Peptides against a protein of PDB entry 3OIQ. Designs and how they scored, part 60

Target 1, 212 residues: chain A of PDB entry 3OIQ
Amino acid sequence: KNRIFVSSSKDFEGYPSKAIVPVQFVALLTSIHLTETKCLLGFSNFERRGDQSQEDQYLIKLKFKDRGSERLARITISLLCQYFDIELPDLDSDSGASPTVILRDIHLERLCFSSCKALYVSKHGNYTLFLEDIKPLDLVSVISTISTKSTNSSKHSSSELISECDLNNSLVDIFNNLIEMNRDEKNRFKFVKLIHYDIELKKFVQDQQKVL

## One batch from the design tools (peptide; aimed at target 1 V121)

Design b1_p29_5 (made by RFdiffusion4)
Pose (drawn by RFdiffusion4):
Structure b1_p29_5 (pose): chain A 183 residues (1-47, 54-90, 99-149, 165-212), chain P 29 residues (1-29)
Amino acid sequence: KNRIFVSSSKDFEGYPSKAIVPVQFVALLTSIHLTETKCLLGFSNFEQEDQYLIKLKFKDRGSERLARITISLLCQYFDIELPDPTVILRDIHLERLCFSSCKALYVSKHGNYTLFLEDIKPLDLVSVISTISTKCDLNNSLVDIFNNLIEMNRDEKNRFKFVKLIHYDIELKKFVQDQQKVL
Amino acid sequence: SYEEEVEEAFEELEENLEELIENLQELLE
Protein backbone atom coordinates (compact mmCIF):
# COMPACT_ATOMS: atom_id res chain seq x y z
CA LYS A 1 0.00 0.00 0.00
CA ASN A 2 0.97 3.67 0.43
CA ARG A 3 -0.12 4.63 3.93
CA ILE A 4 1.16 8.12 4.77
CA PHE A 5 2.56 8.71 8.24
CA VAL A 6 1.43 11.93 9.84
CA SER A 7 3.45 13.49 12.65
CA SER A 8 1.04 16.27 13.37
CA SER A 9 -2.66 17.18 12.71
CA LYS A 10 -1.41 20.21 10.86
CA ASP A 11 -0.20 17.94 8.08
CA PHE A 12 -3.79 17.65 7.00
CA GLU A 13 -3.52 21.09 5.45
CA GLY A 14 -1.73 19.78 2.40
CA TYR A 15 -4.21 16.99 1.79
CA PRO A 16 -6.77 16.95 -1.03
CA SER A 17 -10.14 18.72 -0.75
CA LYS A 18 -11.76 15.41 -1.76
CA ALA A 19 -9.79 12.19 -1.38
CA ILE A 20 -9.45 8.96 0.56
CA VAL A 21 -5.91 8.77 2.00
CA PRO A 22 -4.69 6.00 4.34
CA VAL A 23 -2.76 7.55 7.18
CA GLN A 24 -1.00 6.49 10.37
CA PHE A 25 0.03 8.36 13.52
CA VAL A 26 1.20 7.83 17.09
CA ALA A 27 -0.37 9.60 20.06
CA LEU A 28 -1.89 9.30 23.54
CA LEU A 29 -5.51 8.45 23.98
CA THR A 30 -7.13 11.41 25.62
CA SER A 31 -10.88 11.11 25.26
CA ILE A 32 -13.83 8.85 24.38
CA HIS A 33 -17.28 9.86 23.27
CA LEU A 34 -19.52 6.87 22.81
CA THR A 35 -23.18 7.38 21.94
CA GLU A 36 -25.74 5.09 20.36
CA THR A 37 -25.17 6.71 17.00
CA LYS A 38 -21.40 7.37 16.88
CA CYS A 39 -18.04 7.03 18.62
CA LEU A 40 -15.17 9.51 18.62
CA LEU A 41 -11.71 8.79 20.03
CA GLY A 42 -9.45 11.75 20.74
CA PHE A 43 -5.68 11.49 20.69
CA SER A 44 -2.88 14.00 21.21
CA ASN A 45 0.88 14.22 20.90
CA PHE A 46 0.79 17.37 23.01
CA GLU A 47 2.88 19.42 20.62
CA GLN A 48 -0.94 20.70 24.62
CA GLU A 49 -4.55 19.88 23.59
CA ASP A 50 -6.66 17.36 21.82
CA GLN A 51 -5.52 17.09 18.19
CA TYR A 52 -6.72 13.88 16.51
CA LEU A 53 -10.39 12.97 16.61
CA ILE A 54 -10.92 9.42 15.18
CA LYS A 55 -14.39 8.27 14.33
CA LEU A 56 -15.87 4.76 14.52
CA LYS A 57 -18.90 4.90 12.27
CA PHE A 58 -21.84 2.51 12.75
CA LYS A 59 -25.44 2.62 11.69
CA ASP A 60 -27.14 -0.64 12.70
CA ARG A 61 -27.09 -2.53 15.99
CA GLY A 62 -24.72 -5.18 14.73
CA SER A 63 -22.01 -2.63 14.02
CA GLU A 64 -22.85 -0.77 17.24
CA ARG A 65 -22.10 -3.92 19.17
CA LEU A 66 -18.74 -4.23 17.50
CA ALA A 67 -17.99 -0.60 18.33
CA ARG A 68 -18.92 -1.24 21.96
CA ILE A 69 -16.76 -4.34 22.22
CA THR A 70 -13.90 -2.42 20.57
CA ILE A 71 -14.14 0.38 23.15
CA SER A 72 -14.49 -2.12 25.93
CA LEU A 73 -11.34 -4.00 24.90
CA LEU A 74 -9.33 -0.82 24.35
CA CYS A 75 -10.28 0.50 27.79
CA GLN A 76 -9.60 -2.84 29.45
CA TYR A 77 -6.18 -2.98 27.81
CA PHE A 78 -5.26 0.36 29.37
CA ASP A 79 -6.90 -0.47 32.73
CA ILE A 80 -9.54 2.21 32.11
CA GLU A 81 -12.76 1.72 34.10
CA LEU A 82 -15.87 1.58 31.89
CA PRO A 83 -19.57 1.66 32.95
CA ASP A 84 -21.30 -0.90 30.71
CA PRO A 85 -25.76 4.70 26.84
CA THR A 86 -23.74 7.87 26.28
CA VAL A 87 -20.22 7.35 27.61
CA ILE A 88 -17.71 10.23 28.00
CA LEU A 89 -14.09 10.25 29.15
CA ARG A 90 -11.81 13.30 29.17
CA ASP A 91 -8.16 14.12 29.85
CA ILE A 92 -7.43 10.44 30.25
CA HIS A 93 -3.73 11.27 30.21
CA LEU A 94 -3.94 13.08 33.55
CA GLU A 95 -4.66 9.70 35.11
CA ARG A 96 -3.24 7.19 32.64
CA LEU A 97 -0.73 7.34 29.84
CA CYS A 98 -2.06 5.39 26.85
CA PHE A 99 0.33 5.43 23.85
CA SER A 100 -1.31 4.16 20.69
CA SER A 101 -0.28 3.48 17.14
CA CYS A 102 -3.26 4.20 14.98
CA LYS A 103 -4.05 3.65 11.34
CA ALA A 104 -6.84 5.71 9.82
CA LEU A 105 -8.52 6.67 6.62
CA TYR A 106 -8.57 10.38 5.75
CA VAL A 107 -11.81 11.12 3.95
CA SER A 108 -12.38 14.66 2.72
CA LYS A 109 -14.97 16.48 0.68
CA HIS A 110 -15.59 20.18 0.09
CA GLY A 111 -12.38 20.76 2.08
CA ASN A 112 -13.84 19.12 5.16
CA TYR A 113 -12.44 15.86 6.47
CA THR A 114 -12.90 12.97 8.88
CA LEU A 115 -10.41 10.39 10.12
CA PHE A 116 -12.05 6.96 10.26
CA LEU A 117 -10.49 4.21 12.39
CA GLU A 118 -8.88 1.29 10.54
CA ASP A 119 -6.72 -0.11 13.33
CA ILE A 120 -5.44 0.77 16.79
CA LYS A 121 -2.48 -0.93 18.40
CA PRO A 122 -1.99 0.00 22.04
CA LEU A 123 1.62 0.37 23.08
CA ASP A 124 2.77 -0.87 26.47
CA LEU A 125 4.30 1.93 28.54
CA VAL A 126 7.09 -0.41 29.57
CA SER A 127 7.93 -1.04 25.89
CA VAL A 128 7.67 2.65 25.15
CA ILE A 129 10.16 3.46 27.91
CA SER A 130 12.46 0.64 26.79
CA THR A 131 12.21 1.62 23.12
CA ILE A 132 13.29 5.18 24.06
CA SER A 133 16.06 4.16 26.51
CA THR A 134 17.86 1.51 24.41
CA LYS A 135 17.70 3.82 21.41
CA CYS A 136 11.93 5.48 13.09
CA ASP A 137 8.92 7.72 12.57
CA LEU A 138 7.26 5.83 15.41
CA ASN A 139 10.29 6.40 17.63
CA ASN A 140 10.56 10.05 16.70
CA SER A 141 6.93 10.50 17.63
CA LEU A 142 7.31 8.55 20.91
CA VAL A 143 10.27 10.76 21.80
CA ASP A 144 8.51 14.03 20.91
CA ILE A 145 5.42 12.98 22.86
CA PHE A 146 7.44 12.13 25.93
CA ASN A 147 9.41 15.38 25.72
CA ASN A 148 6.24 17.44 25.61
CA LEU A 149 4.90 15.40 28.51
CA ILE A 150 8.11 16.27 30.34
CA GLU A 151 7.77 20.00 29.74
CA MET A 152 4.10 19.81 30.80
CA ASN A 153 5.20 18.22 34.08
CA ARG A 154 7.72 21.01 34.72
CA ASP A 155 5.11 23.66 34.13
CA GLU A 156 3.51 24.29 37.55
CA LYS A 157 0.18 25.52 36.15
CA ASN A 158 -0.33 22.48 33.92
CA ARG A 159 -2.56 19.82 35.45
CA PHE A 160 -0.41 16.99 34.05
CA LYS A 161 1.82 15.42 36.72
CA PHE A 162 3.48 12.01 36.53
CA VAL A 163 3.16 11.46 40.31
CA LYS A 164 -0.58 11.74 39.90
CA LEU A 165 -0.77 8.83 37.46
CA ILE A 166 -2.65 5.85 38.93
CA HIS A 167 0.16 3.77 37.50
CA TYR A 168 3.14 5.83 38.69
CA ASP A 169 5.77 3.07 38.61
CA ILE A 170 9.16 3.10 40.21
CA GLU A 171 10.50 2.48 36.73
CA LEU A 172 8.49 5.43 35.45
CA LYS A 173 9.95 7.61 38.19
CA LYS A 174 13.35 6.38 37.05
CA PHE A 175 12.89 6.93 33.29
CA VAL A 176 11.57 10.46 33.76
CA GLN A 177 14.56 11.48 35.91
CA ASP A 178 17.17 9.99 33.61
CA GLN A 179 15.26 11.54 30.73
CA GLN A 180 15.53 15.13 31.95
CA LYS A 181 19.30 14.87 32.04
CA VAL A 182 19.22 14.63 28.26
CA LEU A 183 17.62 18.04 28.53
CA SER P 1 -17.64 7.69 -8.49
CA TYR P 2 -16.33 9.21 -5.33
CA GLU P 3 -19.53 8.20 -3.52
CA GLU P 4 -19.07 4.60 -4.55
CA GLU P 5 -15.45 4.64 -3.43
CA VAL P 6 -16.52 5.99 0.01
CA GLU P 7 -19.13 3.21 0.35
CA GLU P 8 -16.57 0.56 -0.54
CA ALA P 9 -14.09 2.06 1.97
CA PHE P 10 -16.72 1.94 4.70
CA GLU P 11 -17.44 -1.70 3.98
CA GLU P 12 -13.76 -2.49 4.27
CA LEU P 13 -13.55 -0.59 7.51
CA GLU P 14 -16.42 -2.68 8.92
CA GLU P 15 -14.49 -5.85 8.06
CA ASN P 16 -11.37 -4.45 9.64
CA LEU P 17 -13.27 -3.71 12.83
CA GLU P 18 -13.91 -7.41 13.26
CA GLU P 19 -10.23 -8.18 12.80
CA LEU P 20 -9.39 -5.37 15.23
CA ILE P 21 -11.54 -7.01 17.92
CA GLU P 22 -9.65 -10.32 17.43
CA ASN P 23 -6.34 -8.58 17.70
CA LEU P 24 -7.39 -6.79 20.91
CA GLN P 25 -8.60 -10.03 22.40
CA GLU P 26 -5.27 -11.71 21.59
CA LEU P 27 -3.44 -8.90 23.37
CA LEU P 28 -5.48 -9.50 26.48
CA GLU P 29 -4.42 -13.21 26.43

Design b1_p29_5_s1 (made by RFdiffusion4, then SolubleMPNN; from b1_p29_5, 12 letters changed)
Fold by OpenDDE base, seed 2:
Structure b1_p29_5_s1 (fold): chain B 212 residues (1-212), chain A 29 residues (1-29)
Amino acid sequence: as target 1 above (212 residues)
Amino acid sequence: SFEEKLKEAEKELLEKLKELIEKLKELLS
């Protein structure tokens, strides 16, 4: 089955009550919830949903049923955090207790762009998204991708099911949403509060703000 | 059956997670 690109988490409202559908989306990592019993990643594109929280629009579950899957989940979280320079408490606590990691509002400090592949699973109307793949995206590469007019790079490896256009559009949408949030005095998100806020990001944001 | 498909999908998810870990390691190297 072809993987479906999802531009909005609202798309899932129209999905069948009984389905298994491979999906893909691009979003910012907003939360990490690792406990003894579950591992969840929250993502958002910050699409406006009225007064509802814009965080965790995509809740992605890692398989977490046994010691083996738990280990793999923990490794995955560690590696993602390492990539994004997210400080985790030592997951190797000598105390034998499974370390609990609860991170929220990650986007307030770091823009962690991620291309996610997930499995949509619905049995009875409610759905779960299971992580299949995540490609963390470097912010510099994201900025460059948006700034460069999409030349049809014919060199898409046959394995990348996402249209370059869909990816780029989603990245632009995310930035536009962030710009709107930054302009809103009530919103906690501010570009200048990002740990990695540099001259390049500043310039990019300023240039994008002129288009909105 | 749907349940069989789900069981198979859940098995595949574990293998995909292993592949993901290797990809992430490569990105960090």
Scores: peptide ipSAE 0.691, ipTM 0.963, DockQ to the pose 0.930
OpenDDE base, seeds 1, 3, 4, 5: peptide ipSAE 0.691, 0.690, 0.690, 0.690; ipTM 0.963, 0.963, 0.963, 0.963

Design b1_p29_5_s2 (made by RFdiffusion4, then SolubleMPNN; from b1_p29_5, 12 letters changed)
Fold by OpenDDE base, seed 3:
Structure b1_p29_5_s2 (fold): chain B 212 residues (1-212), chain A 29 residues (1-29)
Amino acid sequence: as target 1 above (212 residues)
Amino acid sequence: SFEEKLKEALKELEKKLEELIKKLEELLS
């Protein structure tokens, strides 16, 4: 099935009122909402949307309706948090009550780049994005990918190359948006406040700021 | 059906989780 790459969550406004469309996007993890009844992941590319919140532009639902799906959701959250070094309360608490995890504004402390595959499911004009796949992206790998693309623009468009180009363009757009947020005194996002802010990231940001 | 596609998506997630677990185990070893 042809998976559509999505560069903006605004694209969904033009999608059919009754459809099931496989989609793919890259974004930063901004929120985790795990309760007894639901599991949601918020993502953003921080595209400017007027006065709308820049967080949770992509609200992704995990299936959470039976013990099997709940377990899978919890494992998914645990593994993502382990990968990104996000502290979670112990999800395996023997107390029979599933721990509630509500994390917001994750991007203020950690840049959690993620490549997501989801199902766009619409009915009666409303839609839900269901998670199909998530690939956490290493920040060093993201930086290296952006840095090398500036040199290798020469290879022609096969359909598989389009998805890689789209991914790389979206990564650049995210960083550009973060740089704009960092420059805005009213924005809470600052690169220097990231827990993983190092010399490499500092240099990369400085170099990108010169091009913008 | 929606349910079939959701089941397929769930299988893809399960496979990806197995891959992530393996990578984490390799990093912790």
Scores: peptide ipSAE 0.020, ipTM 0.456, DockQ to the pose 0.327
OpenDDE base, seeds 1, 2, 4, 5: peptide ipSAE 0.018, 0.018, 0.000, 0.014; ipTM 0.450, 0.451, 0.273, 0.439; seed 2 fails the geometry check

Design b1_p29_5_s3 (made by RFdiffusion4, then SolubleMPNN; from b1_p29_5, 10 letters changed)
Fold by OpenDDE base, seed 4:
Structure b1_p29_5_s3 (fold): chain B 212 residues (1-212), chain A 29 residues (1-29)
Amino acid sequence: as target 1 above (212 residues)
Amino acid sequence: SFEEELEKALKELEEKLKELIKKLQELLK
């Protein structure tokens, strides 16, 4: 089955009630929920959805059914957090209790851009997204990608069915949404509050704000 | 059947996670 690029989590409202569909999206990591019984990643592109929370628009489940899959999930979370410089409690603590990690609003401190491959699974009208792959994206590369608009599309286009255009458009949309959030006095998101807020990001945001 | 397809797909997720871990480990070197 061809992988479908998803620009909005609303797209899933139109998906079949009984289906298995490979999907891909780009979003910011917003939450991590690791408990004894589940592992969930929340993602958002911060698309405006009326009165709905803009966080956790994509809830991605890691397979968490047995000790083997639980271990894989914990390792995955640890490695993602290491990449994004997210502090986690020690997940290997000898205390026989599996450490519970609940992180929310990650985007308020760090822009954790992620290209996610997931499996949409629907059986009875509800759906679950299972993680298949995640490519963490560094912010510098994201900024560069948006700034250089699509001229050098030639090299990486071969293997991923997703057009470089779809990725770039989603990244632009996310930044535009973040700019709108930053302008909203009621919104907690502010670029200047990001731990990694630097001169490059500042300049990029200022330049993008002039276009919006 | 759909159930068989689902079972297969859910099995394949573990292998994908193992591959993902390898990729992430490589990114962190």
Scores: peptide ipSAE 0.697, ipTM 0.964, DockQ to the pose 0.912
OpenDDE base, seeds 1, 2, 3, 5: peptide ipSAE 0.696, 0.697, 0.696, 0.697; ipTM 0.964, 0.964, 0.964, 0.964

Design b1_p29_5_s4 (made by RFdiffusion4, then SolubleMPNN; from b1_p29_5, 12 letters changed)
Fold by OpenDDE base, seed 2:
Structure b1_p29_5_s4 (fold): chain B 212 residues (1-212), chain A 29 residues (1-29)
Amino acid sequence: as target 1 above (212 residues)
Amino acid sequence: SFEEKLKEAEEELQKKLKELIEKLKKLLE
C-alpha cells in the first residue's frame, strides 16, 4: 500500500473505520511519555484549532507489550533525545522501577523537526498511530531547505518517498504557525526562548516574518 | 481477515523499530 502523506491531523477524521493505513507526516516533537506500560510521542504542526491545545496533534505510540518491545522503545527514546540534545531526567533511580520519562512542551525549548512514518490503525471508530520510522531533521538543514526552495528530485525508491514538495510545504507551514504563535502575546512559544536560538535562526525568522 | 492483518502489522512494527534504532545510531556517528 502506498504511504499517504498527511498535512493535518484533521485528515484522520475522514479516515475509514476498521482500516490499517501507512501514513507519513512532518511535525515538531512536543512530548514524550514513557511509563511502565506505554511509550508515546507527541507531535504537532501547530495548526490552529480554535481554543484547543496545539500540542500532541499527532499522538504516536511505540509498541510496548513485552520486555523486548519495551527495550526497543526505551532505546529509541534515548537515541532521539540524544539527537535533539534533550536532557532526560536521570533514570538511574536506585529503585528497580522502570524509568519514567514525562516531557511536555518540548517545542518551547527546542525545535525538534521530525519526519514520521506511522501506521494508522482504526478498529472501532477510534484510531491509533503506531511508530514505524522517524527521521529527525537538523534545524540548519530545515532552514536551508526552506530558504533555497531546492527541489532536488532524487528518485528515491517508492517506499521511502516523501514528496519533497510535501515535506517543504509542511516545514514552511510549521514555521509560519510558529511565527504566528511568537507574535501572539498570549502564546508561551517565543523563538528567543529556544535554547538553540542563534544568529542563523534569528535571521531566518526575521526574513520569514517579512513574508507573512 | 482484518485481525490477521493487524497481527502481521504489529509484528512488522517491531522489526521496523529495530531498523529505526540502527538508523538513529548511524545518524549519531
Scores: peptide ipSAE 0.659, ipTM 0.957, DockQ to the pose 0.928
OpenDDE base, seeds 1, 3, 4, 5: peptide ipSAE 0.658, 0.657, 0.659, 0.656; ipTM 0.957, 0.956, 0.957, 0.956

Design b1_p29_6_s1 (made by RFdiffusion4, then SolubleMPNN; its pose is not in this set)
Fold by OpenDDE base, seed 4:
Structure b1_p29_6_s1 (fold): chain B 212 residues (1-212), chain A 29 residues (1-29)
Amino acid sequence: as target 1 above (212 residues)
Amino acid sequence: EEEKLEEELEKKQREALEKLRQNLEELLS
């Protein structure tokens, strides 16, 4: 089955009540909930959804069937956090109990752009997204990609070509949504509060704000 | 069928995690 690029998590409302659909989306990592039995990764493109929280619009679930899978997940999440420069609480609790890690509102401190592949699995009207891949995206690269409108079709022959257009459009949409959030005095998101807020990001945001 | 599906999903998750781990290690190296 062809992988479906998803621009909105609302698309899932139209999906079959019993299906397995490979999907792909681009979003910001917003939350991590790691326990002994599962990990939940929350992602959002911050599309406006009425009064609903704009966080965790995409919830990827990792289930741990054994300690080996848990360990693998913990290591992987640690590496993901390291890549994004997210401080994890010390996972090495000498207490033998694998500590619960709860990170929320990651986007308030860091823009963790991620290209996610998941299996949409629905049963009885409920769905779960199962991890297939997360490609973390470097913010500088994201900014560069949007700024250049580079239709440089790097024909990377990966068989599942997301339309470079779909990726770029989603990235632009995310930034536009963040700009709107930044303008909203009631919204906690502010670009200037990002730990990695630099001259490049500032300039990019200023330039994008002129178009909106 | 449900058990088989769960097993296949768990397998895919493990494969996904392993691949992600490897990719992240490469990115951080």
Scores: peptide ipSAE 0.631, ipTM 0.930, DockQ to the pose 0.753
OpenDDE base, seeds 1, 2, 3, 5: peptide ipSAE 0.630, 0.630, 0.630, 0.630; ipTM 0.930, 0.930, 0.930, 0.929

Design b1_p29_6_s2 (made by RFdiffusion4, then SolubleMPNN; its pose is not in this set)
Fold by OpenDDE base, seed 4:
Structure b1_p29_6_s2 (fold): chain B 212 residues (1-212), chain A 29 residues (1-29)
Amino acid sequence: as target 1 above (212 residues)
Amino acid sequence: SEAEEEKELEKRQEEALRKLRERLEKLLS
């Protein structure tokens, strides 16, 4: 089955109550909940959903079947955090108890753009997103991509059938949503509070704000 | 069976994690 690009997590409301559907979306990493038995990765595009929290609109679940899978997941999450310059508590506590790690509101400090592939698996009306891939995106690259409207069809291999258009549109939508959040005095998100807030991001945001 | 489906999903997830780790290692290298 062809992978479906998902622009909104609301799309899942229309999905079959019993199905396996490969999906792809672009979002910001918002939370990490790592326990002994599972890891939940929260992602959001910050689409307005009424009074619902805009974080964790996409929840990718990593279930640990054994200690090997847990270790693999922990290492992988550590590497992901390293890429995004997210400080994780020391996961290698000699205490034999795998420490629970809870990171929330990651987007308040860092914009961790991610292109995610997942399996939508539904049963009895509930669904879970299982990890297939997370491609972390560099913020500078994201900004450049949006700014240039680069129709540069990077002939990336046929398997990443996100149309460059779908990716770009989603990235733009995320930034637009962040701009709206930044304008809202009640919203905790502020671009100036990002650890990586620099002149380039500032300029980009200012330019985007003029269009909105 | 549902049990077989779950096992297959777990297998796919493990493979996904392995590939992701390899990608991240390359990105950080």
Scores: peptide ipSAE 0.675, ipTM 0.947, DockQ to the pose 0.765
OpenDDE base, seeds 1, 2, 3, 5: peptide ipSAE 0.674, 0.674, 0.674, 0.672; ipTM 0.947, 0.947, 0.947, 0.947

Design b1_p29_6_s3 (made by RFdiffusion4, then SolubleMPNN; its pose is not in this set)
Fold by OpenDDE base, seed 2:
Structure b1_p29_6_s3 (fold): chain B 212 residues (1-212), chain A 29 residues (1-29)
Amino acid sequence: as target 1 above (212 residues)
Amino acid sequence: SEEELEKKLEEEQKKNLEKLKENLQKLLS
């Protein structure tokens, strides 16, 4: 089955009550919930959903069966956090108990753009997104991609690529949503509060604000 | 069976995590 690009998590409301569908989306990492038995990764494009939280619109699940899979997941999450310069609490507790890691509202401090592949699995009207892949995207590269409309002919195999248009549109949508959040005095999100807020991002946001 | 599907999914997740780990290591390198 061909992988479906998802532009909105609302698309899942129209999905079959019993299905297995490979999906792909682009979103910001918003939360990490790591326990002994599972990891939940929250992602969002910050599409407005009334008064509901815009965090964790996409919940990607990792399930651990054994200590080996747990360790692998912990290492992988640590590497992901290292890429985004997210500080994780020291996972090396000498106590032999794998510490629970809970990070929320990551987007308030860092824009962690991610291209996610997941397996949509539904049963009895409920669904779970199981992790297949996360490609972290560099913010500078994201800004460059949006600004230049650059057709990067990524020589990657056709099976692994979203359309450049889908990627670009999703990235633009995310920024537009963030700009709206930034303009809302009641919203906690502010670009100026981002740890990595620099002159380049400032200029980009200012330019995008003129188009909205 | 549902159990067979869950088992296959778990095996696939493990492979995907290994690949993701390797990819992230390459990006950090």
Scores: peptide ipSAE 0.638, ipTM 0.932, DockQ to the pose 0.803
OpenDDE base, seeds 1, 3, 4, 5: peptide ipSAE 0.637, 0.636, 0.638, 0.636; ipTM 0.932, 0.932, 0.932, 0.932

Design b1_p29_6_s4 (made by RFdiffusion4, then SolubleMPNN; its pose is not in this set)
Fold by OpenDDE base, seed 3:
Structure b1_p29_6_s4 (fold): chain B 212 residues (1-212), chain A 29 residues (1-29)
Amino acid sequence: as target 1 above (212 residues)
Amino acid sequence: SEEEEEKELEKKQLENLEKLREKLEQLLK
């Protein structure tokens, strides 16, 4: 089965009630919920969905069957957080109870761009996303990619290959959504409150705001 | 069965998680 690029989690509403569909999307990591039995990874592109929460539009669910799978998940999540400079509470508690980790609203402090591959799995009208891959994206690389490709509108809609264009368009859409959130006085998201807010990001946002 | 399919999906997810771990370890070097 060909992998489908998903630009909106609303696309899943049109998917079959019983299917396995390989998908790819780009989003920000917004939440991590790690327990003894499961890990939930929340992602969002911050597409406006009326009054619905913009948080956790994409949920990847890892169920743990044993302690080995839990440990692997904990290590992997720790490494992902290290890449994004996210502080995790000490996961290595010698106490036989694995600590619950709950991180929410990660995007308020750090923009954790991620290219995700998952299996959309639906059963009885409900769906879950199974992990295939998470590629963390460096913010500098994201900014560079958007800045350089704004000039090459090659219109070649070859239907079957997830084009590099689809990924870039989604990255642009995310930034545009963040800019709208930043302009909204009621929204908690502000670029200037990001821990990694620097001159490069500032300049990029200012330039992008002129186009919106 | 649907249960067997879910078990196979969970197994595959675990394999993918291991691959992700390895990739992240390389990115952090």
Scores: peptide ipSAE 0.700, ipTM 0.957, DockQ to the pose 0.762
OpenDDE base, seeds 1, 2, 4, 5: peptide ipSAE 0.699, 0.699, 0.699, 0.699; ipTM 0.956, 0.956, 0.956, 0.956

Design b1_p29_7 (made by RFdiffusion4)
Pose (drawn by RFdiffusion4):
Structure b1_p29_7 (pose): chain A 183 residues (1-47, 54-90, 99-149, 165-212), chain P 29 residues (1-29)
Amino acid sequence: KNRIFVSSSKDFEGYPSKAIVPVQFVALLTSIHLTETKCLLGFSNFEQEDQYLIKLKFKDRGSERLARITISLLCQYFDIELPDPTVILRDIHLERLCFSSCKALYVSKHGNYTLFLEDIKPLDLVSVISTISTKCDLNNSLVDIFNNLIEMNRDEKNRFKFVKLIHYDIELKKFVQDQQKVL
Amino acid sequence: EKETLLEQLHETVKELYENTLDDILEEAF
């Protein structure tokens, strides 16, 4: 194929006013909006706000069920608690870091566009830390994301703090420290 | 457990995508 890797949401400015373009990006899961009619997943690389809004489209019940199972499995994989109806989660990153590799389909018309979900591969935080420590587009993005997350932690006014993560690991405390030295 | 969840998630996302692809393509027209 010819899937185009996007490093930032701003890349979508050069894309056609009407086209179907397979894309791929890496970001943190930040929000879920699940209704009976639609589902939107928000992601961000904190270059610090929501940036990617990925849509799971479904019309009938059969496809709704699949969307619900998909959200259930994604949340379970990240240890996110899910009440299973309109379901809303925000600023998930303040509590949990959820790196995700996502493939999507850019669909535009009249200059407007929507990113539809094709695949989502959750990335283990342990592997993310290891991948950064031992050591392309994926890695560049994982590094940029973690750097922005580091600067956000330094900023006193920003609500993001590693120590406030429900999964604040000793290894996470270690990687963050040894990561600031590079700065 | 995580490997099984990942396989199930992938399969489920693939099935949802295949079922909704035609509706997604209509958005272009």

Design b1_p29_7_s1 (made by RFdiffusion4, then SolubleMPNN; from b1_p29_7, 16 letters changed; failed a check: too like the target's own chain)
Amino acid sequence: KKEELLKKLQETLKKLFELTKEDIKSLLE

Design b1_p29_7_s2 (made by RFdiffusion4, then SolubleMPNN; from b1_p29_7, 16 letters changed)
Fold by OpenDDE base, seed 4:
Structure b1_p29_7_s2 (fold): chain B 212 residues (1-212), chain A 29 residues (1-29)
Amino acid sequence: as target 1 above (212 residues)
Amino acid sequence: MKEKLLKELQKTLKELFEKTKKDIESLLE
């Protein structure tokens, strides 16, 4: 089955009630929920959804069933956090209790852009997204991609079914949503509060604000 | 450094996914 690019988590409302569908999306990491029994990653593109929270629009599960797979899940989370410079408590603590990690509102401190491949699995109208692959995206690269409108077919490996256009459009949409959030006095998100807020990001935001 | 980290991340996740794929698919059964 061909992988479907998803621009909105609302798209899943139209998906089959009993199916497995490979999907792909780009979003910001917003939360991490790691316990002894489950691992969930929250992502969002911050689409306005009326009164619904803009956080965790994509809830992605890492399934594990034994100590071996649990370890792999923990390592995955550790590596992801290392990539984004997110501080985690030591997940390898010899204390027989597997450490619980609950991080929320990650986007308030760091813009963790991620291209995710997942399996949509539905039964009886409810669905779960299972993480298949993740590609963290560097903010500098994201900014560059948006700024250059690069039709430059970077030789992304033939396996990325996402059109460069779909990815770019989604990245633009995310930034536009963040700009709107930044303008909203009631919204907690502010670019200037990001740990990695620099001159480049400042300039980019200022330039994008002029177009919106 | 980030490239190595990315490769390790993707490798680890792939291994996890392959180990759990059958269990995921069985959720429809």
Scores: peptide ipSAE 0.719, ipTM 0.965, DockQ to the pose 0.870
OpenDDE base, seeds 1, 2, 3, 5: peptide ipSAE 0.718, 0.718, 0.718, 0.717; ipTM 0.965, 0.965, 0.965, 0.964

Design b1_p29_7_s3 (made by RFdiffusion4, then SolubleMPNN; from b1_p29_7, 13 letters changed)
Fold by OpenDDE base, seed 2:
Structure b1_p29_7_s3 (fold): chain B 212 residues (1-212), chain A 29 residues (1-29)
Amino acid sequence: as target 1 above (212 residues)
Amino acid sequence: KKEELLKQLQETLKELYEKTKKDIESLLE
């Protein structure tokens, strides 16, 4: 089955009530919920949905069923956090209890752009997204990609399921949404509050704000 | 360092996914 690029989590409202559909999206990591029984990653593109929370628009599950798979999930989360320079509470607590990690509002401190491949699994009208693959995106690379408007639609081979255009459009949309949030005095998101807010990001945001 | 982290991340997640894929697919049965 061909992988479907998803630009909005609303797209799932039109999906079959009983299906497995491979999907791909780009979003910001907003939350991590790791417990003994489950691992959930929240992502958002911050699309406006009225008065609803813009967080966790994509709730992605890492399934595990045994100690071995749980370990792999934990390592996955650790590596993801290491990539994004997210401080995890010491997972090494000597207490024989599997450490619980609950992080929320990650986007308020760090922009963690992620390209995700997932399985949409629907039964009885409800769905769950299961993580298949994740590619963390470096912010500098994201900024450069958006800035260079590289319309090089080089006919890259049929195997990469996401068009460069879809990726770029999603990245632009996310930044536009963040700019709108930054302009809203009621919104907690502010670029200047990001830990990694630097001159490059500042300049980029200023330039993008002129276009909106 | 980031490239190695990415590789390890993807390899780990792939292993996890392969171990759980059948169980995910069985949710439709």
Scores: peptide ipSAE 0.709, ipTM 0.964, DockQ to the pose 0.868
OpenDDE base, seeds 1, 3, 4, 5: peptide ipSAE 0.709, 0.709, 0.708, 0.709; ipTM 0.964, 0.964, 0.963, 0.963

Design b1_p29_7_s4 (made by RFdiffusion4, then SolubleMPNN; from b1_p29_7, 16 letters changed)
Fold by OpenDDE base, seed 3:
Structure b1_p29_7_s4 (fold): chain B 212 residues (1-212), chain A 29 residues (1-29)
Amino acid sequence: as target 1 above (212 residues)
Amino acid sequence: MKEELLKKLKETLEELFKKTKEDILSLLE
């Protein structure tokens, strides 16, 4: 089956009630929930649902079944956090202790853009997204990509590759949503509160605000 | 370097998914 690019978590409302569908999306990392029994990553493109933008629109599960796979999940989380400069307690404890990690509202401090591949698995009208792959995206690269207005529609025949057009459109949508959130006095998200807020991001936001 | 992190991340996820794919698929059985 060909991988489907998902631009909105609402797309899943139209998906089959009993199916496995490979999907791909781009979103911001919003939460990490790692326990002894499960690992969940929350993502959002902050598409407005009614009057509010919500976190964790994409809840992605890392499945593990034994100590070996659990270790791999923990390493995954560690590597992801290292990439985004998120501080975590040591997950590789020789003591055999599997510490619980619960991080929320990551987007309030850091914009962690991620391209995710997952399996949509539905049964009885409910679904779970299982992580297949995640590619962290560098903020500078994201800004550059949006600024150059690269709309190169490469038709990829391969189900494994996201179209550049779909990626760019999603990135633009995310930033536009963040700008709207930033303008809303009731929303906790503010660009100036980001740890990595710099002159480049400031300029980009200002320029993008003129287009909205 | 971030590139090395990305490589290791990809390899880790590939291994994890390989180990758990059958369990995921079995959820529909």
Scores: peptide ipSAE 0.711, ipTM 0.963, DockQ to the pose 0.830
OpenDDE base, seeds 1, 2, 4, 5: peptide ipSAE 0.711, 0.711, 0.711, 0.710; ipTM 0.963, 0.963, 0.963, 0.963

